# Peptides against a protein of PDB entry 3T7K: the designs that were tried, part 129

Target 1, 248 residues: chain A of PDB entry 3T7K
Amino acid sequence: KAEKILARFNELPNYDLKAVCTGCFHDGFNEVDIEILNQLGIKIFDNIKETDKLNCIFAPKILRTEKFLKSLSFEPLKFALKPEFIIDLLKQIHSKKDKLSQININLFDYEINGINESIISKTKLPTKVFERANIRCINLVNDIPGGVDTIGSVLKAHGIEKINVLRSKKCTFEDIIPNDVSKQENGGIFKYVLIVTKASQVKKFTKLINDRDKNETILIVEWNWCVESIFHLNVDFTSKKNVLYQKK

## One batch from the design tools (peptide; made by RFdiffusion4, then SolubleMPNN)

Design b2_p20_6_s3 (from b2_p20_6, 9 letters changed)
Fold by OpenDDE base, seed 1:
Structure b2_p20_6_s3 (fold): chain B 248 residues (1-248), chain A 20 residues (1-20)
Amino acid sequence: as target 1 above (248 residues)
Amino acid sequence: SELEKKIDNEEELAKRELPD
């Protein structure tokens, strides 16, 4: 059926997209439209798997979803596109009135606002954003909104190797892990990195660390610090935004 | 379009997945 629909076009583009969707197309596509998209080199996956070599995200705008955040870790992210790309494409293909010999949809016209070439270019780097920032081991409080598994999965996608989950009410100093990275000459390395949700946790962890491991470097941040770092694919250590405690 | 209306609703739901 898809072949018959596409037969009216003399030439078909190959968009070469392996994509996931977030904040759009939750109901999916019908079988015919999936086949049409496949013929145009657009394959849409339900979930992110490394083996699928995903290179595209469809979303209406920048979102804080797991899929969107992880898409910025694709190697590379080729395109971040608005769902209108698919909508307009399918509309043109199904249109009987358009005597178009060719599909006239340019994917560059559908870029998500705020995902510019600078961001896309950073996804081609050989390292992940937190790896570049010398953050490999973190402590994460267990009461974080979204859950430790989801948050942890996003962080791992962006280069964090080890996530230590802290039971915020019961944890002791011995439960806190150091960020075990080799000292690079020109990079600020924090020995203890923690993601917390409450001011009480800041007070608790700063006390525990300072009492037992004096004069060590500490970074305590909110989840928003991680999100902003991901959205920019850069950690700005000069910014105090979303930093709850810092000891250099 | 019906698809556009669905996008708006899905976007709002997606925002609830992780903390603001």
Scores: peptide ipSAE 0.222, ipTM 0.616, DockQ to the pose 0.528; fails the geometry check
Fold by OpenDDE base, seed 2:
Structure b2_p20_6_s3 (fold): chain B 248 residues (1-248), chain A 20 residues (1-20)
Amino acid sequence: as target 1 above (248 residues)
Amino acid sequence: SELEKKIDNEEELAKRELPD
């Protein structure tokens, strides 16, 4: 069926997209449309797997979903596109207007607002955002919204190697892991990095660390600190935004 | 506290967008 529909076009574009969708197309696509998209070099996957070499995200806007956040870790992310790309493409293909010898849909017309070339260019870097920031090991409280698995998965996609889950009510100093990174000359390496959800946790962890490991560097942040870092593909250590406690 | 308000807002935002 797809072949018959596409036969009216003299030339077919190859978009070379391996994509996931977030905030759109929850019902998926019918078999004919999937086949059409496949013939145009558009493959849509249900989940993110490294083996699939994903290079595209479909979303209506910048989102804080797991898929969207992880898409910024693609190597590279080639395109972040609005769902209207697919909608308009399929509409044009299914159109019976005799005059269309070619598909005339440009990917660049469907870019998600706020995902610019500067962001795309950073996805071509050989390192991940938290790797560049010298954040290798973090402590994550177990009561984080979204769950430690989802949050941890996003953080790992962006270069965090080890996630230590802290039981916020029962943890001691010995449960807190250091951020084991080699001393690089130019940047403030924080020995302890923590993501927390409550002011009480800030008080608790600062006390535990300062009482047992005096004068060490501490960074305690909200999840938003991570999100903003991901959205910019850069950690700004000069900003106090979403930082709950910092000791240099 | 201002800190508590900020954290509360953070929690609400995180809950809404990650499951998708």
Scores: peptide ipSAE 0.242, ipTM 0.753, DockQ to the pose 0.088; fails the geometry check
Fold by OpenDDE base, seed 5:
Structure b2_p20_6_s3 (fold): chain B 248 residues (1-248), chain A 20 residues (1-20)
Amino acid sequence: as target 1 above (248 residues)
Amino acid sequence: SELEKKIDNEEELAKRELPD
């Protein structure tokens, strides 16, 4: 059926998109439309898997969803597109009236606002954002909104190797893991990195660490610190935004 | 506290946006 629909076009574009959707197309696509998209080089996946070599995200805007945040870890992310790209494309293809010799839809007309070429270019780097920041091991409180699995999965996609989950009410100093990174000359390395949700946790962990491992470097941040770092694909250690406690 | 206000706002945003 898709072949018959597409036969009216003299030339078909190959968009070469391997994509996931977030904040759009919750009901998916019908079989014919999936086949049409496939013939145009557009493959849409339900979930993110590294083996699929995803290069595209569809979303109405910048979102803080798991898929959107992980899409910025694609190698590379080639396109971040509004869902209207697919809508307009399928609409044009299904149109009976237009003797269209070719499909006239440009990907660049459907870019998500705020995902610029600077961000896209950083996805071509051989390292992940937290890897570049010398953050390998982090401590995450168990009561984080969104859950430790989802948050941990996003962080791992961006180069965190080890997520240590802290039971905030019962944890001791011995439960806190150090950020085990080789001392590089040019980067602020924090021995202890923690993501917390409450002021009481800041007080608790600061006390535990300072009492047992005096004079060590500590970074305690909010989840928003991670999100902002992901959105910029850069960790700005000069910014105090979303930093709850820092000891250099 | 200013810290509590920031945390409350972050919790609301994280709960709303993370689920796909």
Scores: peptide ipSAE 0.243, ipTM 0.752, DockQ to the pose 0.089
Fold by OpenDDE base, seed 4:
Structure b2_p20_6_s3 (fold): chain B 248 residues (1-248), chain A 20 residues (1-20)
Amino acid sequence: as target 1 above (248 residues)
Amino acid sequence: SELEKKIDNEEELAKRELPD
């Protein structure tokens, strides 16, 4: 059926998209449309797997979903596109108008607002955002909204190697892991990096660390600090936004 | 279109966003 529909075109584009969708197309695509998209070099996956070499995300806007956040870790993210790309494409293909010789849909017309070339270019870097920031081991409180698995998965996609989950009510100093990175001259290396949700946790962890390891560097942040770092594909250590406690 | 309606309804998908 898809072949018959596409036979009216003399030339078909190859968009070369391996994509996931977030905040759109929850009901998926019908079998004919998915086949059409596949013939145009657009393959849509349900889940993110590294083996699929994903290079595209469809979303209506910048979102804080797991898929959107992880898409910024693609190697590279070639396109971040609005769902209207697919809609307009399928509309054109299903149009009964006379022999359209070519599909005329430009990917660049459907870019998600706020995902600019500066962001896309950073996805071509050989390192991940937290790796560049010398953050490899973090402590994550167990009561984080969204759950430690989801949050942890996003963080790992962006270069966190080890996620230590802290039981906020029961944890001791011995439960806190150091960020084991070699001292590089030009980057603020924090020995202890923690993502917390409450002011009480800041007080607790600062006390535990300062009482046992008095002269060490500490970074305690909110999840929003991570999100902003991901959205910019850069960690700004000069910003105090979403930083709850910092000791250099 | 059915696809457009799906996009519009997904504004509620803010609920699928990881919380702040």
Scores: peptide ipSAE 0.243, ipTM 0.622, DockQ to the pose 0.716; fails the geometry check

Design b2_p20_6_s4 (from b2_p20_6, 9 letters changed)
Fold by OpenDDE base, seed 4:
Structure b2_p20_6_s4 (fold): chain B 248 residues (1-248), chain A 20 residues (1-20)
Amino acid sequence: as target 1 above (248 residues)
Amino acid sequence: SELEEKIDNEEELKKKEIPD
């Protein structure tokens, strides 16, 4: 059926998109449309797998979803597109208007607002955002909204190697892992990096660390600090936004 | 930046991860 529909076009574009969707297309696509998209070099996957070499995200806007956040870790993210790209494309293909010799849909007309070339270019870097920031081992409180698995998965996609989950009510100093990164000259390396949800946790962890390791560097942040770092594909250590405690 | 403003707006609206 898809072949018959596409036969009216003399030339078909190859968009070369391997994509996931977030915040759109909840009902998926019918079999014919999937086949059409596939013929146009558009493959939509349900989940992110590294083996699929995903290069595209469909979303109506910048979102704080697992898929969207992980899409910024694609190697590279080639396109971040609004769902209207697919909608308009399929509309044009299904149009009964006479001999359209060519599909005229430009990907650049459908870019997600705020995902600019500066962001896209950073996805071509050989390192991940937290790797560049010398953050490889973090402590994550177990009561984080979204759950430690989801949050942890996002962080790992962006270069965190080890995520230590802290039981905030029962943890001791011995439960806190250091960020074991070799001291590079130019980067404020924090020995202890923690993502917390509450001010009480800041008080607890700062006390535990300072009582046992009084001269060490500490960074305690909210999840939003990570999100902003991901959205910018850069860690700004000069910003105090979403930083709850910092000791250099 | 426009991106920062959009990020800030998104963060203000939703402090939690949005489910897919």
Scores: peptide ipSAE 0.021, ipTM 0.550, DockQ to the pose 0.103
Fold by OpenDDE base, seed 1:
Structure b2_p20_6_s4 (fold): chain B 248 residues (1-248), chain A 20 residues (1-20)
Amino acid sequence: as target 1 above (248 residues)
Amino acid sequence: SELEEKIDNEEELKKKEIPD
């Protein structure tokens, strides 16, 4: 059926997209449309797997979803596109009125606002955003919204190697892990990095660390600090935004 | 699905300005 529909076109584009969707296409696609998209080099996956070598995300805008955040870790992310790309494409293909010998849909017309070429270019870097920031081991409170598994998975996708989950009510100093990164000459390395949800946790952890490991560097941030870092594919240590406690 | 859930930490933790 898809072949018959596409037969009216002299040449078919190959978009070479391996994509996931977030915040759109919840009902999926019918079998014919999936086949059409496949013939155009557009393959949509339900889940993110590293083996699939995903290079595209469909979303209506920048979202704080697991899929969106992880898409910025693709190697590389080639395109971040609005769902209207697929909608307009399928509409054009199914339209009998358009005596179009060719599909005239440009991917660049459907870019997600805020995902510019500067961001896309950073996905080609050999390192991940937190790796570049010398953040490899973090402490994460167990009461974080979204759950430690989801948050942890996103953070790992962006170069955090070890996530230590802290039981906020029961943790001691011995439960806090250091960020075991070799001192690079030119970069501020924080010995203790923590993601917390409450001011009481800041007070608790700062006290525990300062009482037992005096004069060490501490970074305590909100989840939003991580999100902003991901959205920019850069950690800005000069910004106090979403930083709850910092000791240099 | 759980994968599409917004990870919104809405709790604005009051930043304690550490005096320089």
Scores: peptide ipSAE 0.016, ipTM 0.479, DockQ to the pose 0.047
Fold by OpenDDE base, seed 2:
Structure b2_p20_6_s4 (fold): chain B 248 residues (1-248), chain A 20 residues (1-20)
Amino acid sequence: as target 1 above (248 residues)
Amino acid sequence: SELEEKIDNEEELKKKEIPD
């Protein structure tokens, strides 16, 4: 069926997209449309797997979903596109009226607002955002919204190697892991990095660390700090936004 | 996924300052 539909076109583009969708196409695509997309070099996957070498995200806008956040860790992310790309593409293909010999849809016309070439270019870097920021090991409170597995998975996709989950009510200083990175000359390395959800946790962890390791550097942030860092593919240590406690 | 929606919804809701 797809072949018959596409037979009217003299040339078919190969978009070479391996994509996931978030915030759109919840019901998926029918079999014919999937086959059409496949013939155009567009493969849509249900989940993110490294083996699939994903290079595209479909979303209506910047989202804080796991898929969207992880898409910014693709190597590289080639395109972040609005779902209208697929909609218009399929509409053009199914249109009987236009004796179009060629599909004329430009991917660049469907870029997600706020995901510009500057962001895309950073996905071509050999390092991940938190790796560049010298954040390798973090402490994560167990009561984080979204769950430690999801949050941890996103963080790992962006270069965090070790996620230590802290039981906020029962944790001691000995449960807190250091950020084990070699001192590089040009970057503020925080010995302790923590993601917390409550001010009480800030007070607790600050006390625990300062009482036992008074001279060490501490960074305590909200999840939003991580999200903003991901969205920009850069950690701005000059910003106090979403930083709950910082000791240099 | 329901989980992704929860993250989005919770984070949209939590743009409120972590209350002291």
Scores: peptide ipSAE 0.026, ipTM 0.547, DockQ to the pose 0.082
Fold by OpenDDE base, seed 5:
Structure b2_p20_6_s4 (fold): chain B 248 residues (1-248), chain A 20 residues (1-20)
Amino acid sequence: as target 1 above (248 residues)
Amino acid sequence: SELEEKIDNEEELKKKEIPD
């Protein structure tokens, strides 16, 4: 059926998109539309898998969803597009107007606001954002909203190798892991990196670390610090935004 | 189109957001 629908066009574009959707298309697509999209080089996946080499995300805007945050780790992210791209494309294809010899839909007209070429270009870098920031091992409190699995999965997608989950009420100094990175000449390395949710946790962890390892560097941040770093694909160590405690 | 109506009902987006 899709072939018959597309036969009226003299030339078909190949968009070469391997995409996931977030905040849109919750009910998916019908079989005919999936086939049409496939013939145009658009493949939509339900979930993110590294083996699929995803290069595109569909979303109405910048979102704080797992899929959106992970899409910024694609290698590279080629396009971040509004769902209207698919809608308009399918509308044009299903249109009974006899005179359409070509599909006339430009990807660049459907870019998500706030995802600019500067962000896209950073996804072509050989390293992930937290790798570039010398953050390899982190401590994450177990009571984090969204859950340690979801948050941890996002962080791992962006280059954090080890996530240590801290039981906030029962943890001791021995439960805190160091950020084991080689000293690089150009960048602040924090020995202890922690993501926390409460001021009481800041007090607890700073005391535990300072009492046992007094001269070491500490970075304690909120989840928003990670999100902002992901959205910019850059860690700004000069910013105090979402930093709860810092010892250099 | 059925596709446009599906986009407008996005109130459920908050459930997929990672809380701050």
Scores: peptide ipSAE 0.031, ipTM 0.573, DockQ to the pose 0.686

Design b2_p20_7_s1 (from b2_p20_7, 7 letters changed)
Fold by OpenDDE base, seed 1:
Structure b2_p20_7_s1 (fold): chain B 248 residues (1-248), chain A 20 residues (1-20)
Amino acid sequence: as target 1 above (248 residues)
Amino acid sequence: SKELKEKIEKELEEAEKNAL
């Protein structure tokens, strides 16, 4: 069926998109539209897998979904597009009125607001955002909203290698892992990095660390610190935003 | 279509509610 619909066009674009969707197209597409999209080089996947070499996300705007946050770790993210791209494309293809010899839809007209070339360019870097920031091992409290698995998966996508889950009520100093990174000469490396949800956890962990491992560097942040770092594909250590405790 | 826009708006609201 798709072939018959597309046969009216003399030339078909190849968009070369391997995409996931978030905040749109929850019900997916009908079989004909999927086939049309596939013939145009648009492949939509249900889930993120590294093997699929995803390069695109569809979303109405910047979202704090797992898919959106992980899409910024694509290698590279080529396009972040509004769902209107697919909608307008399919409308043009299904239109009987326009004897269009060609599909005239420009991807750049459908960019998600706030995902600019500066962000896209950073996805071409050989390193991930937290890797560049010398954050490889973190401590994560078990009561984090969204759950440790989802949050941990996002963090791993962005270059955190080891996530230690802390039982905030019962943990001791021995349960806290160091951020095992070699001291690079010019980078502030924090020996202990923790993501926490409550001020009581800050007090607890700062005491535990300072009592047992004096004079070490500590970074305690909220999840929002990670989100902002992901959205900018840069860790700003000069910002106090979402930093709960810092000892340099 | 108006319906499709409304659907996208609803899905957006759901995604915002489920934000990490």
Scores: peptide ipSAE 0.499, ipTM 0.919, DockQ to the pose 0.788
Fold by OpenDDE base, seed 5:
Structure b2_p20_7_s1 (fold): chain B 248 residues (1-248), chain A 20 residues (1-20)
Amino acid sequence: as target 1 above (248 residues)
Amino acid sequence: SKELKEKIEKELEEAEKNAL
């Protein structure tokens, strides 16, 4: 059926998109529209898998969803597009009136506001954002909103190798893992990195670490510190925003 | 269509409520 619909066009674009959707197209597409999109080089996946080599996200705007945050870890993210791209494309294709020899839809007209070329260019880097920041192992409190599995999955997508979940009420110093990174001469390396939700946790963990390991470097942040780092694809160690405790 | 825009708006609101 899709072939018959597309046969009216003399030339078909190949958009070369492997995409996921967030904040749009929850019900997916019908079989005909999926086939049409596939013939135009647009493949939409339900979930993020590394094997699929995803390069695109569809969303109405910048979102704090798992899919959106993970899309910034694509290698590379080529396009972040509004759902109107697909809508307008399918409308043009299904239109009976237009003796269109060609499909005239430009991807660049549908860019998500705030995902600029600078962000896209950073997704071509050989390293992930937290890898570049020398953050390999983190401690995450178990009461994190969104859940440790989801938050942990996002952090891993961005180069954190090990996530240690801390039971905030019962944890001891021995439960806290070090950030095991080789000393590079030019990088701020923190021995202990923690993501916490409450000021009481800051007091607890700072005391536990300082009482047992007095001379070590500590970084305690909110989840928003991670989100801002992901959205910028850069860790700014000069910023105190969302930093709850820092010891150099 | 108007219906499709309304659907996208609802899905956006849901995504914002489920923000991490």
Scores: peptide ipSAE 0.499, ipTM 0.920, DockQ to the pose 0.795
Fold by OpenDDE base, seed 3:
Order: C-alpha cells, then structure tokens, then sequence
Structure b2_p20_7_s1 (fold): chain B 248 residues (1-248), chain A 20 residues (1-20)
C-alpha cells in the first residue's frame, strides 16, 4: 500500500532519521504510515537502545522526560523536531493532489524551540557532559523524585559511570563514595559529588564529610543542576543555581 | 485538525506530569 501511495512522487527524500518520541505519538502509527516513513528514511523506535544509533527526537517542546534528557546524549543528536514534521509529511503524502511531484518539507522548519545548533554541535563531542566536567562517581539520595533507576539511567547516559545510592536516614560517611577522577591540571575536581532533595540531607552529608575528610572538595546539588547541565550540554561551575553546597 | 491538536495537547500535558 505504501509503495502505491509513494509511486506518484518522482523523487523521495531520505531523511535518515532514527528517532524516539516523547510527549507525542503515544498511540504510534498505523502500518501504512510506518511503511511510508521507513521508505522516507524515518525509523521510529519505542525505546532508546545504544545499538539503534538514534539521532533524532520528536517532541512538542523541551521536556524533562527520560527520553528527552537521554536524547541529548545521542552521538550525535542530528535533529530535535516537533511532531508537526511527521504530521505535515504524512498529510502531503496522503494528499490526492496529482500535481505534487516532490515532497517539500524542510526539517529545519520543525526544530524544537531552544534546541539550537550550539546544542546539536556539542552532541558531536567525543565526551559526555559530566565526563567533561570530571564527574564520574556520584552519590544519589534514595528518595529522589522519579526514582534512582530512572535518574541514574539519565546520568549514566551523560557520562556518569558510578551511581551510589544513599539511604539518607541510615547513611554514614563510609557509605559516601568519592568521585574517583585523576587530577587534571585545568579544572576543580570535586572529591564528593552528591545529588540531594532536602536541606536536611545537605546538613547531614556536609557534616559527615567535613568531620571525617575536612579538607576535601564537596559539591552538593539538586537534580535541577543536572537537568540544566544536560539542557546546555555544559556544566557551569561558576553558577550557584541549583547548588546547595560547594566547597572548593 | 482540532482532534489532532487536542491529542497533542493531551500528550504534552501527560509528558509534563511525568517530568523528572
């Protein structure tokens, strides 16, 4: 069926998109539309897998979903597109207007607001955002909204190798892991990096660390610090936004 | 067109509720 529909076009674009969707297309596509999209070089996947070499995300706007946050870790993310791209494409293809010899849809007209070329360019870097920031091992409180598995999965996608889950009420100093990174000459390495949800946790962990390891560097942040770092694909250590405690 | 807009709006609202 798709071949018959597409046969009216003299030339078909190849968009070369391997995409996931978030905040759109929850019901998926019918078999004919999937086949049409596939013939146009658009493959939509239900889940993120590294093996699929995903390069695109469809979303109506910047979202704080697992899929959206992970899409910024694609190597590279080529396009972040509004769902209207697919909608308009399928509308043109299904249009019985005999005079359409070509599909004329520009991907750039459908870019998600706030995902600019600067962000896209950073996804071509050989390193992940937290890797570039010398953050490889973190401590994460177990009561984090969204759950430690989901949050941890996002953080790992962005270059955090080890996530230590802290039981806030029972945690001791020995439960806190250091950020084991080689001293690089050019950047402040924090020995202890923690993501917390409450001011009481800041007080607790700051005390535990300072009592046992008085001269070490500490970074305690909110989850929003990670989100902002992901959305910018850059860690700004000069910003105090979402930083709860910092000791250099 | 209205149904499609309503669907997109609903899916967006759901995604916003599920924000991390």
Amino acid sequence: as target 1 above (248 residues)
Amino acid sequence: SKELKEKIEKELEEAEKNAL
Scores: peptide ipSAE 0.499, ipTM 0.918, DockQ to the pose 0.750
Fold by OpenDDE base, seed 2:
Structure b2_p20_7_s1 (fold): chain B 248 residues (1-248), chain A 20 residues (1-20)
Amino acid sequence: as target 1 above (248 residues)
Amino acid sequence: SKELKEKIEKELEEAEKNAL
């Protein structure tokens, strides 16, 4: 069926998109539209798998979903597109009125606001955002909204190798892992990095660390610090935004 | 269509509610 619909076009674009969707297309597409999209080089996946070599995200805007946050870790993210791209594409293809010899839809007209070439270019870097920031091992409190598995999965996608889950009420100093990164010359490596949810946890962990490992570097942040770092694909250590405690 | 816009708006609202 798709072939018959597409036969009216002399040339078909190959968009070469391997995409996931978030905040749109929850019900997916009908069989004909899937076939049409596939013929145009657009493959939509339900979940993110590294093996699929995903390069695109469809979303109405920047979202704080697992899929969106992970899409910024694609290698590279080629396109972050509004769902209107697919809508207009399918509309043009199903249109009987115009003897359209060609599909005239430009991907660049459908870019998600705030995902510009500066962000896209950073996804072409050989390193992940937290890797570049020398954050490889973190401590994560077990009461984090969204759950440690989801949050941990996002953080791992962005270059955190080890996530130590802290039971905030029961943990001791011995439960806190160091950020085991060799001192590179170019700036303050934090020995202890923690993501916390409450001011009481800041007080607890700062005390535990300072009492047992005096003069070590500590970074305690909110989850929003990670989100902002992901959205910018850069860690700004000069910013105090979402930093709860910092000891250099 | 209006229906498609409304669907996208609902899906967006749901995604915003499920924000990390």
Scores: peptide ipSAE 0.499, ipTM 0.919, DockQ to the pose 0.780

